# Peptides against a protein of PDB entry 4JHK: the designs that were tried, part 141

Target 1, 212 residues: chain A of PDB entry 4JHK
Amino acid sequence: EDYKIQSFDLETQKLLKTALKDPGSVDLEKVSSVIVDQSLKDQVFSREAGRICYTIVQAEAKQTNGSVFRRNLLNRLQQEFKAREETRKRSTQEWVCLVSFICNIFDYLKVNNMPMVALVHPVYDCLFRLAQSDALKNEEEVDCLVLQLHRIGDQLEKMNVQLMDELFNLLRDGFLLQEDLSSMGRLLLLEILEFRAGGWKLSDTAQKYYYS

## One batch from the design tools (peptide; made by RFdiffusion4, then SolubleMPNN)

Design b2_p23_7_s4 (from b2_p23_7, 13 letters changed)
Fold by OpenDDE base, seed 2:
Structure b2_p23_7_s4 (fold): chain B 212 residues (1-212), chain A 23 residues (1-23)
Amino acid sequence: as target 1 above (212 residues)
Amino acid sequence: MEAAYQAEQQEILESLKKAEEEE
């Protein structure tokens, strides 16, 4: 498989490639840190990071029946999650990268083709934060919210439909009642409301847009 | 392996819950 790791220097690329093929031969804590650090800076990479992480987890499980990488990854994720409000205050960009990363880990890091239950509430917490009035007025946060819901909304709903209903109540209210939404933000909220109402189904064109 | 994985998930879940309660 080809992984998009061109943003890293050659040494780090080598490290990641080795981790993907022979995880037992590298410092998996370092690998996890590198992946998380880059994911917090690059939202595009955050998606790729999920796939990379899953591959490393599987490789380590196969090679040594270990879970060192996953443990380190989730520990770091937890640390970042706990500090999410501070991150948001410091940098909206880092905040949305964090959300993207958490959502993508949820999307890719599956066991027996099932999402990690432990990530359900953290994901919802992030999405609920993005659905608050102070966040909905920021187009960057709305973009992130809508993007994640397009990608993992159906999976997340299967894990907890009640929370999804509550989340979309907030989005509906934001769309209808909040005055300081950007034009694009309002359009995005409408789109995602309709998307869920339609059963989370994407057209071929939309599929390409969100998953290319 | 599955049991160990589930245990880890539970630990993470509990730790996250505690963190949320402290906020």
Scores: peptide ipSAE 0.036, ipTM 0.668, DockQ to the pose 0.226
Fold by OpenDDE base, seed 4:
Structure b2_p23_7_s4 (fold): chain B 212 residues (1-212), chain A 23 residues (1-23)
Amino acid sequence: as target 1 above (212 residues)
Amino acid sequence: MEAAYQAEQQEILESLKKAEEEE
C-alpha cells in the first residue's frame, strides 16, 4: 500500500514504514508522537494519518495482539484535546488541524469495524466549539466545521442524534442571525444545513451551485 | 463480536482516563 509520508525526513519515513510492517520493532510512542505532531501542522496529512494509524493498529494486533500504539495515540490525542482552547488562541491553523485529526481518527480508526464510542463526545465538543459565534466569524474555522460534517456527519448522527440536532440549531442560528459572517461562510453554513436535511447527500446540481 | 467490541471500548476509555490523569 502507498502511504503519503513524503513530508517527513527519510529517517522518519523509515520509522513509519517499519511501524506499518513490524510495529514490534519500533518505539510506538515515538511513532504516535510523530504522526500527531505532523497532523497538527498539515491538515492534508491529518486525513492520511487516520489510515496510517488504523494500519499500525491492525499490524500490532496481528503481530502481538497488543495495543500499545493505540494507547499512546489516544493519550496524546486526549492531551491535545484538553488543551484545545490554548491551541486555538495560539494558532487557528493548528486548531483546525487538531479538529481534522480527531475527526479523521474517528472516521478511520474503527474497533471491530465500528466507531469508537469514546471519541463521539470529543468530536462533538470540537464541532460545537466551531459552531460558536466567535468561531463562525472565521472562515477557516467554518471551512473545517463543514468539511468534517461532510466526512463524518452521518456517522456522528447515528451515534447521537440529539447532539447533532443541537449542533445544527447553532448553525442555523449562525446562518440567520450572525451579522459578521463572511459571504462564503454563510454560503457554507447554508450548504451544510441542506446537506443534512437531504440525508447527508448533496445533489450534483446543489454541489455545483455551492462549489462552482 | 459485541463482547469483543465492549472490551475494546473499555480499553479505549481507560487510555483516555490515563491521559487525563497525566495532565
Scores: peptide ipSAE 0.036, ipTM 0.636, DockQ to the pose 0.856
Fold by OpenDDE base, seed 1:
Structure b2_p23_7_s4 (fold): chain B 212 residues (1-212), chain A 23 residues (1-23)
Amino acid sequence: as target 1 above (212 residues)
Amino acid sequence: MEAAYQAEQQEILESLKKAEEEE
């Protein structure tokens, strides 16, 4: 498979490639840190990072029956998650990258096609934070929220429909009652409300927009 | 692998919940 790792220096690229093929020969803690660091800077990479992480997890399991990489990855994620409010205060861009990364890890880091239960609440917590009034007025945060719901909303709902109902109550209230939404933000909220109501099925136009 | 994975998930879940309660 082709992995988009050209943004890294050559030495790091080699490290990642080795981790993908021979994870037992590299420092998997370092590999996890590199992936997380880059994902916090590049939201586009966050989705690729999920795929890379899944591949490394599989490779390590097959080679050594180990889970060192996954453990280190999740530990780092936990640290970043705990500091999420500080991150948001410092940089909206880093905050939405963090949310995107956590959501993509949830999406890709599955075992036997099952999501990690441990990530469900952290993902919802991030989405609920994006659904607060102070976040909904920021188009960048709304875009992130809607994008993640398009990608993993159906999976999240299967894990906890009550939380999803509560989340969408906030989104509905934001759409109807909040006055300082941008025009695009309002359109995005309406679209995602309709998206869920339609059974989480993408229109042709939406599919091109979110996955192009 | 599956049993170990489930155990790890539970441990992480408990850790995350504890961290949230401390905030």
Scores: peptide ipSAE 0.036, ipTM 0.632, DockQ to the pose 0.242
Fold by OpenDDE base, seed 3:
Structure b2_p23_7_s4 (fold): chain B 212 residues (1-212), chain A 23 residues (1-23)
Amino acid sequence: as target 1 above (212 residues)
Amino acid sequence: MEAAYQAEQQEILESLKKAEEEE
């Protein structure tokens, strides 16, 4: 299987490839750290990071019945999540990368083909933060919010419809009442409101945009 | 408000850790 890891240097690529095939032969803490660090810098990589993480988890489970990688990954994720407000203050870009990464881990890191229940509230917490007035005025944060909802909104709603209703109440209020939204931000909010109302189904054109 | 929010966040993080340990 082909993984999009061209953004790493050759040595790191080798490390990742080895982790994918023979996780017992590498430092899995280092591997997890490298993946998280890159995910915090490159939002595009975050989706691929999810697939990579899932594959390593499965490989380790099969090889040694271990979970060292997953443990290290989630520990690092927890640390970054805890410091999310400081991250947001320092860099909006790093903040939206963090949200994207958490959402993609939710999407791909499944156990017995089911989402990790423990990730539901952390994901919602991130999305609710993006739905606050101070975040909705920033196009970069709105773009992140809408993108994640397109990717995992249907799955997330199945986990907790009440929280999704509350989230979309905030988005509706933002669309209707907030005066300092950008034109693009307002359009994105309208689109996502209609997207959910339509049963989380994208047109062929929209699907290519969000999932290509 | 802020204190309640912080407490909720801490509970979420702890729940994540516990869930991992149970798997």
Scores: peptide ipSAE 0.040, ipTM 0.561, DockQ to the pose 0.053

Design b2_p23_8_s1 (from b2_p23_8, 8 letters changed)
Fold by OpenDDE base, seed 5:
Structure b2_p23_8_s1 (fold): chain B 212 residues (1-212), chain A 23 residues (1-23)
Amino acid sequence: as target 1 above (212 residues)
Amino acid sequence: ELTFEADEEEVERLIEEDLASEK
């Protein structure tokens, strides 16, 4: 199976490929750092990064019964999460990459096909931040919010329906009451409101847009 | 329930417990 790691230099690609097959032979702290760094720069890579991380976690567990990679990964995520407001002020692009990466880790890094409970509140905190008025006026942040809800909204709701209700109350209020939304932002909010109301079910067109 | 605001020791414990549950 091929992984989309062409954005890295050849030596780093080799490092990642080795981590996927023989994690015990590489510096897994370095591997985790490289993956996080790239995910903070490239939102498209974040989806692939989740899959890569899952594979490395499984490979390390099977090979050495270790958890060095996951520990370093989550520690780095914690650091980035704590600094999320500074990141947002510095760069909207880096901020939405961070949110995307955390959400994709939530989606892929499961235990017995269940999400990590430790990530539930951090994910919601990120989505709630994107649902604030100052963020909803930025189309890039709305794009990120709606994309994540399409990908993991149903899973998040299963973990905490009360928080999801509160989140969508904010989105509804934003759609109805906020005047400085972009036209596309308003359309995206309407779409996600209807998406949840429809039981998190996608049309064929929407499926292609969000998951192809 | 742990969050990213949990201390390093609690996070480590959770990671180990999650990994162990896969067996």
Scores: peptide ipSAE 0.021, ipTM 0.603, DockQ to the pose 0.229
Fold by OpenDDE base, seed 2:
Structure b2_p23_8_s1 (fold): chain B 212 residues (1-212), chain A 23 residues (1-23)
Amino acid sequence: as target 1 above (212 residues)
Amino acid sequence: ELTFEADEEEVERLIEEDLASEK
């Protein structure tokens, strides 16, 4: 398997590669910290991070029947989640990276081939925060919101349809009633409204934008 | 309170409790 870790220095790349193949031979706490830190800086990497995390989790489970990496990862994730409002105030970029990371962990870090139930509400909480009027006026936050819904909306809905309905009520209201949306923000909201209405089906054009 | 030694189940529980407390 090929993993996109070129953004790290060579030593860290080696660490990650070793973690992927022989997790028992590295400090998995350090590995988790490195992954989280980078995910908070690079939203693009956060997608890859989910896949990497899952691979390491599986590798450790198979090798030693351990879960050190997953525990450390989730602990760090919770810490960041708890501080999400402060993070948002400090840096919109870090905030959307955090959301992206949480969503990607939800997407990739399956337990018994099922989403982690514990992450459902945290994910929704993040998305609901992005759906508030003060966030919808920020195109960067709207971009993040719509991107995550494109990627994991169908899965989230399966986990809790009621929350998804409530979320999309906010998005509809934002689209229809909020005056200070950017033109692109408004278009993105419309797109995601239609996306869900269409059963979370991607058009060829949308697929290129979100998955290329 | 979370520590890096916490099990996944414990982490999940704590996350849920935290979310519940915010509501």
Scores: peptide ipSAE 0.025, ipTM 0.594, DockQ to the pose 0.070; fails the geometry check
Fold by OpenDDE base, seed 1:
Structure b2_p23_8_s1 (fold): chain B 212 residues (1-212), chain A 23 residues (1-23)
Amino acid sequence: as target 1 above (212 residues)
Amino acid sequence: ELTFEADEEEVERLIEEDLASEK
């Protein structure tokens, strides 16, 4: 199985591979920090990091019945979330990577096949930030917003439909009223509006229209 | 609304509860 860790140096790759198979033999706090750091720099990795994290969590649970990795991961995630506005100011790329990572963690780190309740509001906060007018004018942020809603929107709605309604009110207003949207941004907003209206799935016609 | 910034202790509690439920 490919865990997409090619962006790390060989020593760190070895560390991660060991964490995946023998988590009790490594510093899991260090592993969590490495994963978060790289997720902020690499969009491909941030998108898939949840799968790696899930595997490490399962490996530690099976080996030692421990949860050191998950605890450290979530603590670091909390720190990055608190600093999200600073991150956005410093680098839009790092910001969208952070959002992608948080959403991916939400998607993969389930407890009894349910999302962690503690992550619901942080995820919504990130998406609401992306739905603000200053973010909607940036195609990179719109891409991130729409991508996450495609991946976890249905799950988020099940957790809190009221927040989802509020979020989509902003997206609708952005689509209809905001003047400085790019053409692609406007198309993406329309697509995601239709995606939710269609029960969080695209019709064959819509899929062909947007992705042909 | 609960956020990491608004109520860190509550977030930590919820995290611990989620972790405990998995055991």
Scores: peptide ipSAE 0.022, ipTM 0.600, DockQ to the pose 0.370
Fold by OpenDDE base, seed 4:
Structure b2_p23_8_s1 (fold): chain B 212 residues (1-212), chain A 23 residues (1-23)
Amino acid sequence: as target 1 above (212 residues)
Amino acid sequence: ELTFEADEEEVERLIEEDLASEK
């Protein structure tokens, strides 16, 4: 399989490629750090990062029955999550990248084809933060929120429908009551409200758009 | 459900327990 790692230097690319095939031969803590660092800079890579992480986890499990990479990854994720408000204040771009990364890890890093329960609350916490009025006025944050809900909303709802109901109450209130939404932001909120109401079903065209 | 708001040691423990329960 091809992995989109062209944004890294050649040495790092080699490191990642080796981690994907022979994780026991590399510093998996370093690998996890590299992946997280890049995911915080590139939201597009965040999606790829999920796939890469899953592959490394599987490779390590097969090779040594170990979980060093996953542990380091989740520890770093925890650190970034704890600092999420500081990140948001510093850079909206890094913040939405962080959310995207966490959501993509949730989407890809499954155990026995099941989402990690440990990630459910962190994901919802991020989405709830994006659903606050101060975030909804920022189109970049709305874009992130809606994108994640398109990608993993159905899975999240299966994990906790009550939290999803609460989240969408906020989104509905934002759509109906918040005055400083951008035109696109309002449109996106409406779309996601309808998307959930429709059972999280995408047309073939829309599915290709969000999952390509 | 689990959250990252717990201390690092507890989160790690809970994650491991969660993973074990998912097997």
Scores: peptide ipSAE 0.020, ipTM 0.594, DockQ to the pose 0.295

Design b2_p23_8_s2 (from b2_p23_8, 7 letters changed)
Fold by OpenDDE base, seed 2:
Structure b2_p23_8_s2 (fold): chain B 212 residues (1-212), chain A 23 residues (1-23)
Amino acid sequence: as target 1 above (212 residues)
Amino acid sequence: ELTFKADEEEVARLIEEDLASLK
C-alpha cells in the first residue's frame, strides 16, 4: 500500500514507513506523536491518518501482540479532544483538522469490523459543535462538517440514529433559518441534507470527489 | 482479531467525563 506521507521530511518518512512494516523496531510513542501533530496541521493528512494508524495498529498486533501505538494514539487523541474548544478559538484550521482526524480514526480503527464505541460520542460532539450557529457561518467549518458526514455519516447513524436525527435537525434549521450563512455554506447544507435523505448513497461523480 | 477493549473503556470514561463537564 502507498501512504500519503510526503508532507514529512525524509527522516520522518522513513520512521513512518518502518512503523508500518516493522513497528517493533521503532519508538511507537514518537510515531503516534508525529502522526497526531501532522494531522492537526494538514487536513489532507488528517484524512489519511486513520488508514495509517490502523495499519500500524495491525502490524504491531501481528508482530508483538502489542498495543503501544494504539494506546499512545488514543491518549493523545483524548488530550486534543479535551482541548477542542481552545483549539477552535486559536485556529479554525487546526480545529477542522482535529475533527477530520477524529473522524478518520473512527472510520479506520475498528474492532471486529465495528467502530470503537468510545469514539461515537466524541465524533458526534465535534459534529454538533460544527453545527452550531457560530460555526455554520464559517465556510471552513461547514466544509469540514459536510465532508465528514459524507465519509462516515452512515456509520455514525448506525451507531446512534437519535444523535444523527438531532444533528440533522440543527443542520436543517441552519439551512432554513440562519441568515449569515455563505452561499456555498447553504448549498453544502442542502447537499448533505439530501445526501442523508437519499440513504447516504453517493453518485459516481460524488464518490470520486470525496474519496479521490 | 484485534481488540481495543482496555483502551476503549478508558477512553470512553474520560470522554464521558469531558462531555459531562461541558453541559
Scores: peptide ipSAE 0.028, ipTM 0.575, DockQ to the pose 0.074
Fold by OpenDDE base, seed 5:
Structure b2_p23_8_s2 (fold): chain B 212 residues (1-212), chain A 23 residues (1-23)
Amino acid sequence: as target 1 above (212 residues)
Amino acid sequence: ELTFKADEEEVARLIEEDLASLK
């Protein structure tokens, strides 16, 4: 299986490959830091980071029943989350990568086959931020918002339907009332509104776009 | 697919603190 780590230099690739198979032989704090750093810079990697993290978590659990990687990962995630407004102001790209990364972790790292309760509010908070007027006018942020909702919206709703209703109220208002949406942004909002209304089920065309 | 055991209470506390500080 390809974990799409080609964006790293060879030394780091080796580190990651080792972490994936023999996590006890590497500095897992360093590994977590590298993954987070790259996730903030590379949108493609950010989308795959959760899968990589999942594999490392599983490998460490099997090897030593440890959770050093997960702990370091979550600690770093907390730090980035706390600074998310500053990140957004500095770089829209890094901001949407951060959101993608958090959502991806939510999707892959589960307890008793359920999403981590601790991540529910942080995820919603990020999505609510993307649903604000100043974010909806940015197509990159809208794309991120819609992409995450396609991927984990059904799971999030199961965790808290009230928050999801509130979020989609904002999205409907944005779609109907906000004047400075891009054409694509408006289309994406409409699509996601209909997506939820349809029970979070993708059309064939949409499936290619979001999961290709 | 395997799931992990987590001390969610501690993580939740820290995340909530960060969330509160952000608001």
Scores: peptide ipSAE 0.028, ipTM 0.581, DockQ to the pose 0.074
Fold by OpenDDE base, seed 3:
Structure b2_p23_8_s2 (fold): chain B 212 residues (1-212), chain A 23 residues (1-23)
Amino acid sequence: as target 1 above (212 residues)
Amino acid sequence: ELTFKADEEEVARLIEEDLASLK
């Protein structure tokens, strides 16, 4: 299996590869910190990070029946989540990376093939924050919001349909009522509204937009 | 507009419970 870890230096790549195969031989706290730090800087990596994290969790469980990595990962996620408003004020880019990372952990870090219940409300909280008027006017935040809903919207709805309804009410209102949306932002909101209405399936035009 | 903000203490509790269930 190939993992997209080219953004790391060679030494760190070796560390990650070792963690994937023999987690007991490395400092798993350090590994978790490295993954989170990079995920906060690189949105592309944030998706791969979910897969990497899941693999390390499974490897540690099988090797020692331990959960050191998962514990450190979730503790760090909690810290970053608590500081999300400060992060947003400091850097929109880091904020959307944080949201992306949390969503990807939700997507990949499953237990018995089920999402972690503890992550449902944190994910929704992030998405609701992106759905506020001050965030919808920023294309970078709209891009993030729509991307995550495309990736995990159907799964998230299964966990709490009421929150999803409330979220999409905000998106509808933003699309219809907010004046300072960019043209692309408005287009993306319309697309995601139609995406859910169509049972979380892409239209032909949307398919071309996202996948060339 | 609807304002949504999760209770950070509740999130922490839920995370702890989930971690405990995975042990």
Scores: peptide ipSAE 0.028, ipTM 0.618, DockQ to the pose 0.644
Fold by OpenDDE base, seed 1:
Structure b2_p23_8_s2 (fold): chain B 212 residues (1-212), chain A 23 residues (1-23)
Amino acid sequence: as target 1 above (212 residues)
Amino acid sequence: ELTFKADEEEVARLIEEDLASLK
């Protein structure tokens, strides 16, 4: 498997590679911290980070039947989630990175091939925050919101249809009633409304936009 | 506008339960 970790220095790359191959020989708390820190800086990496985290979890389980990495990862995620409003105030970029990372962990870190129940409400809380009027006027927040819904919306709906209905009521109202949306923001909201209405199926245009 | 719905203490408990289920 190929992992995109070129943004790290060589020593950290070595640490991550060792964690992927021989997790019992490294400080897995440090590894989790490094991954979370980088994910808060790079939204693109956050997607890869989910896959990396899953692989490390599987490797540790197989090697030692341990769960040190997963425990430390989730503890750090909880800390960052609790501080989400402060993060948003400080940096919109870090905020959308945090949301992206939490959503990607939800997507990749499954329990018996099912999403972790503990992550459902935190993910919805993040998406609801992005769906508020003060966030919808920011194009990068709208982009993050719509991207996550494209990636994990169908899974989230299966976990709680009522919350998804409430979320999309906000998105519909934003599309129809909010006056200070950007042109692209309005288009993205319309697209995601149609995406869900169509059974969470991607169009060719959406496929290129989100995954190319 | 909707408020956040996550109970942080409940999340912590659920995390522990999920961790236990993975072993």
Scores: peptide ipSAE 0.027, ipTM 0.600, DockQ to the pose 0.808

Design b2_p23_8_s3 (from b2_p23_8, 9 letters changed)
Fold by OpenDDE base, seed 3:
Order: structure tokens, then C-alpha cells, then sequence
Structure b2_p23_8_s3 (fold): chain B 212 residues (1-212), chain A 23 residues (1-23)
């Protein structure tokens, strides 16, 4: 299996590869910190981070029946989540990376093939924050919001359809009523509204209209 | 305009519960 870890230096790549194969031989707290830190800087890596994290969790469970990595990962995630407003004020880029990372952990870090229930509300909280008027006017935040809904919207809805309805009410209102949306932002909101309305799918015609 | 903020205590509790269930 190939993992996209080219953004790390050679030493860190070796550390991650070792963690994937023999987690008991490395400092798993350090590994978790490295993954989280990079995920907060690189949105592209955040998706791969979810897959990497899941693999390490499974490897540790099989090797020692331990959960050191998962514990450290979730503790760090909780810390970053608590500080999300400060992060947003400091850097929009770091904020959307944080949201992306949380969503990807939700997507990949499953237990018994089911999403972690504890992550449902944190994910929704992040998405609702992105759906506020002060965030919808920023294309970077709209991009993040729409991307995550494309990736995990159907799964998230299965966990709580009422929250999803409320979220999309905000998105509809933003699309219809908010005046300071960018043209691209408005287009993306319309697309995601249609995406959900179509059962979390887009027709070939719609796909070409929005992205081709 | 709907304002949504999750209760941090509830989030922490849920995370702790999941962590406990996974031990």
C-alpha cells in the first residue's frame, strides 16, 4: 500500500512507515502529533491522514491490543476543536484544514465499520460554523464546507438527519438571501443543495455544468 | 439567522464515552 507522505522529510517518512508496520517500536504520541500538525497545514494531506490514522490504529490493535495512538490522536483533536475559534481568527487556512482533518477522521476512523458517534456533533459544529454568514462570504470556507459535504454528507446525515436539515436550511438561506457571496461561492452552494436533493448524487449533466 | 454552537462539555463527554468503549 502506498501512502502520500512526500510532504514530510525523509526521517519523518521513515517514522510514519514504521508506525504503519510496527507501531510498538515507535513513539506513538510523537507520531500522532506529527500527523495532526501536518494536517493543520496541508488540506490535501488531511484526507490521507485519515487513512494513515486508521491503519496505525488497526496495526496497534492487532499487535498489542493497545490504543495509545488513537487516544493521543483524539486528545489532540479535542484540543484543536476547543480552540477552533482562535484558530479561525488566526488563519482561515488552518481553520479549514482543521475542519478537513476532523471530517476525514470521521470518514476513516471507524469502529466495527461504523463512524465514531463522539465525532458527529463536532463535525456538525464545524460545518454549522462554516454555514454562518461571516464564513459564507469567504470562498475558502465555502470550498471547505462543500468539499466535506461531498465526502461525508451522506454518512453524516445517517447519523443525524435533523441537524443536516438545519444545516441545509442555512445553506439555502445563504444562497437566496446573502448579498456578499462570491459568484463561485453562490455556485457551490447551489451545487451542494442540488447534490443532497438528488440523494447525494449528481447527474452527468449537472457535473458538467458545475465543474466542466 | 441560525447560530449553532455545540456545548463543549457535551462534546467532551461524548468523546470520553467513545474512548472508554474502545478500550
Amino acid sequence: as target 1 above (212 residues)
Amino acid sequence: ELTFKADLEEVEKLIDEDLASLK
Scores: peptide ipSAE 0.027, ipTM 0.577, DockQ to the pose 0.625
Fold by OpenDDE base, seed 1:
Structure b2_p23_8_s3 (fold): chain B 212 residues (1-212), chain A 23 residues (1-23)
Amino acid sequence: as target 1 above (212 residues)
Amino acid sequence: ELTFKADLEEVEKLIDEDLASLK
């Protein structure tokens, strides 16, 4: 398997590679911290980070039947989630990275091939925050919101249809009523509304229209 | 403005339950 960890220094790369191969020989708390720190800086990496985390979890379970990495990872996520409003005030970029990372962990880190129940409400809380009027006017936040819904919306809906309905009511109202949306933001909201209405699928025609 | 629905204490409990189910 190929993992995109070139953004780290050589020593950290070696640490991560060792964690993937021989997790019992490294400080897994440190590994989790490194992954979270980088995910807060690079939204693209956050997707890869989810896959890396899953692999480390599986490797540790297989090697020692342990769960040290997952425990430390989730504890750190909980801390970052708690401080999410402060993060948003400090940096929109870090905020959307945090949301992206939490959503990717939700997507990859399954329990018995099912999403972790503990992550459902935190994910929805993040998405609801992105759906507020002050966030919808920021194209960066709208892009993050729509991207996550494309990735995990169908899974989230299965976990709680009522929350998804409430979320999309906000998105509909934003699309129809909010005046300070960017042109692209409005297009993205319309697209995601149609995406869900179509059973979390996008027609070839719609895809070409919105992304050409 | 929406109030957040996540109770951190409840989340922590759920995490513990999920962790236990993986062992």
Scores: peptide ipSAE 0.028, ipTM 0.592, DockQ to the pose 0.742
Fold by OpenDDE base, seed 4:
Structure b2_p23_8_s3 (fold): chain B 212 residues (1-212), chain A 23 residues (1-23)
Amino acid sequence: as target 1 above (212 residues)
Amino acid sequence: ELTFKADLEEVEKLIDEDLASLK
């Protein structure tokens, strides 16, 4: 199975591979830190990190019935979330990688067959930040926002429809009223507005119009 | 999807508190 860890050096790749198959033999705190660090720098990895984390959590649960990795992962995630404004100021790339990562974790890790309640507000807070006027003018942030909503919007709405309504009010206002949106940004906002309106599915007409 | 029982109550509480403090 391909876990897309080619961006790491060979020693770190070995560490991750060992964590995936024999988590009890490695420092799972270190593994979690490595995954988060790379997720902040590599957008492709950030999108796939949830799958890696999911596998490690399962492996540890099966091997030792433990949850050391998950605890460390979520602790680190909390730290990065708390520092998200500093991250955004330092690097837009790292900021959108962080958002992608937290959304990916939300998508993969469930508590009692439901998304982790603790992650709902942090995810929405990140998306609301991306929906502010100073972020909507940046196409990279709009790309991130729309991508996450495509991936987990339906799940988020099930957790809190009121927040989703508020978020999309901001997106609609941005689409209609904000003057410094890029052409692509405006197109993406329109598409995601229609995507939600269609029950988080693309109609044949919309798919042809936006992606043909 | 991975399903697990809630065993991170403290972490969840801290996340909620941090979010609340920023608003």
Scores: peptide ipSAE 0.028, ipTM 0.583, DockQ to the pose 0.064
Fold by OpenDDE base, seed 5:
Structure b2_p23_8_s3 (fold): chain B 212 residues (1-212), chain A 23 residues (1-23)
Amino acid sequence: as target 1 above (212 residues)
Amino acid sequence: ELTFKADLEEVEKLIDEDLASLK
């Protein structure tokens, strides 16, 4: 299985590969830091990082019943989350990568096949931030918002339908009332509104229309 | 300033529960 770590240098790739198979032989704090750092810089990796993290967590659990990696990962996530406004101001790319990463972690790291409750509000907070007017005018942020909702929206709704309703109220308002949306941004908002309305499923015809 | 909806202790508890489920 390919874990899509080609963006790293060879030394780091080796580190990650070792962590995936023999986590006890590497510095798992360093591994977590490397993963987070790269996730903030590489959108492709950010989207795939959850799978890597999941594998490392499982490997460590099986090998030593340890949780060093997950602990460090979550601590770093918390730090980045707290600084998210500063990150957004500095770099839209890093901000959307951060959101993507948090959502990906939410998607992959589960307890008894259920999302971690501790991550529900942080995820919603990120999505609500993306749903603000100053973010909706940026197509990159809209892309991120819509992508995450496609990936984990149904799960999030199951965790808190009230927050999801509130979020989509903002999205509807943005779609209808905000004047400085890009054409694509407006289309994406419409698509995601319809996506949820359809039970988090879009017809093939509609999907082709919005993503062609 | 917004934080995670759980303190460190709660996060650790969840981690432990998850790890236990992997055994």
Scores: peptide ipSAE 0.026, ipTM 0.631, DockQ to the pose 0.206

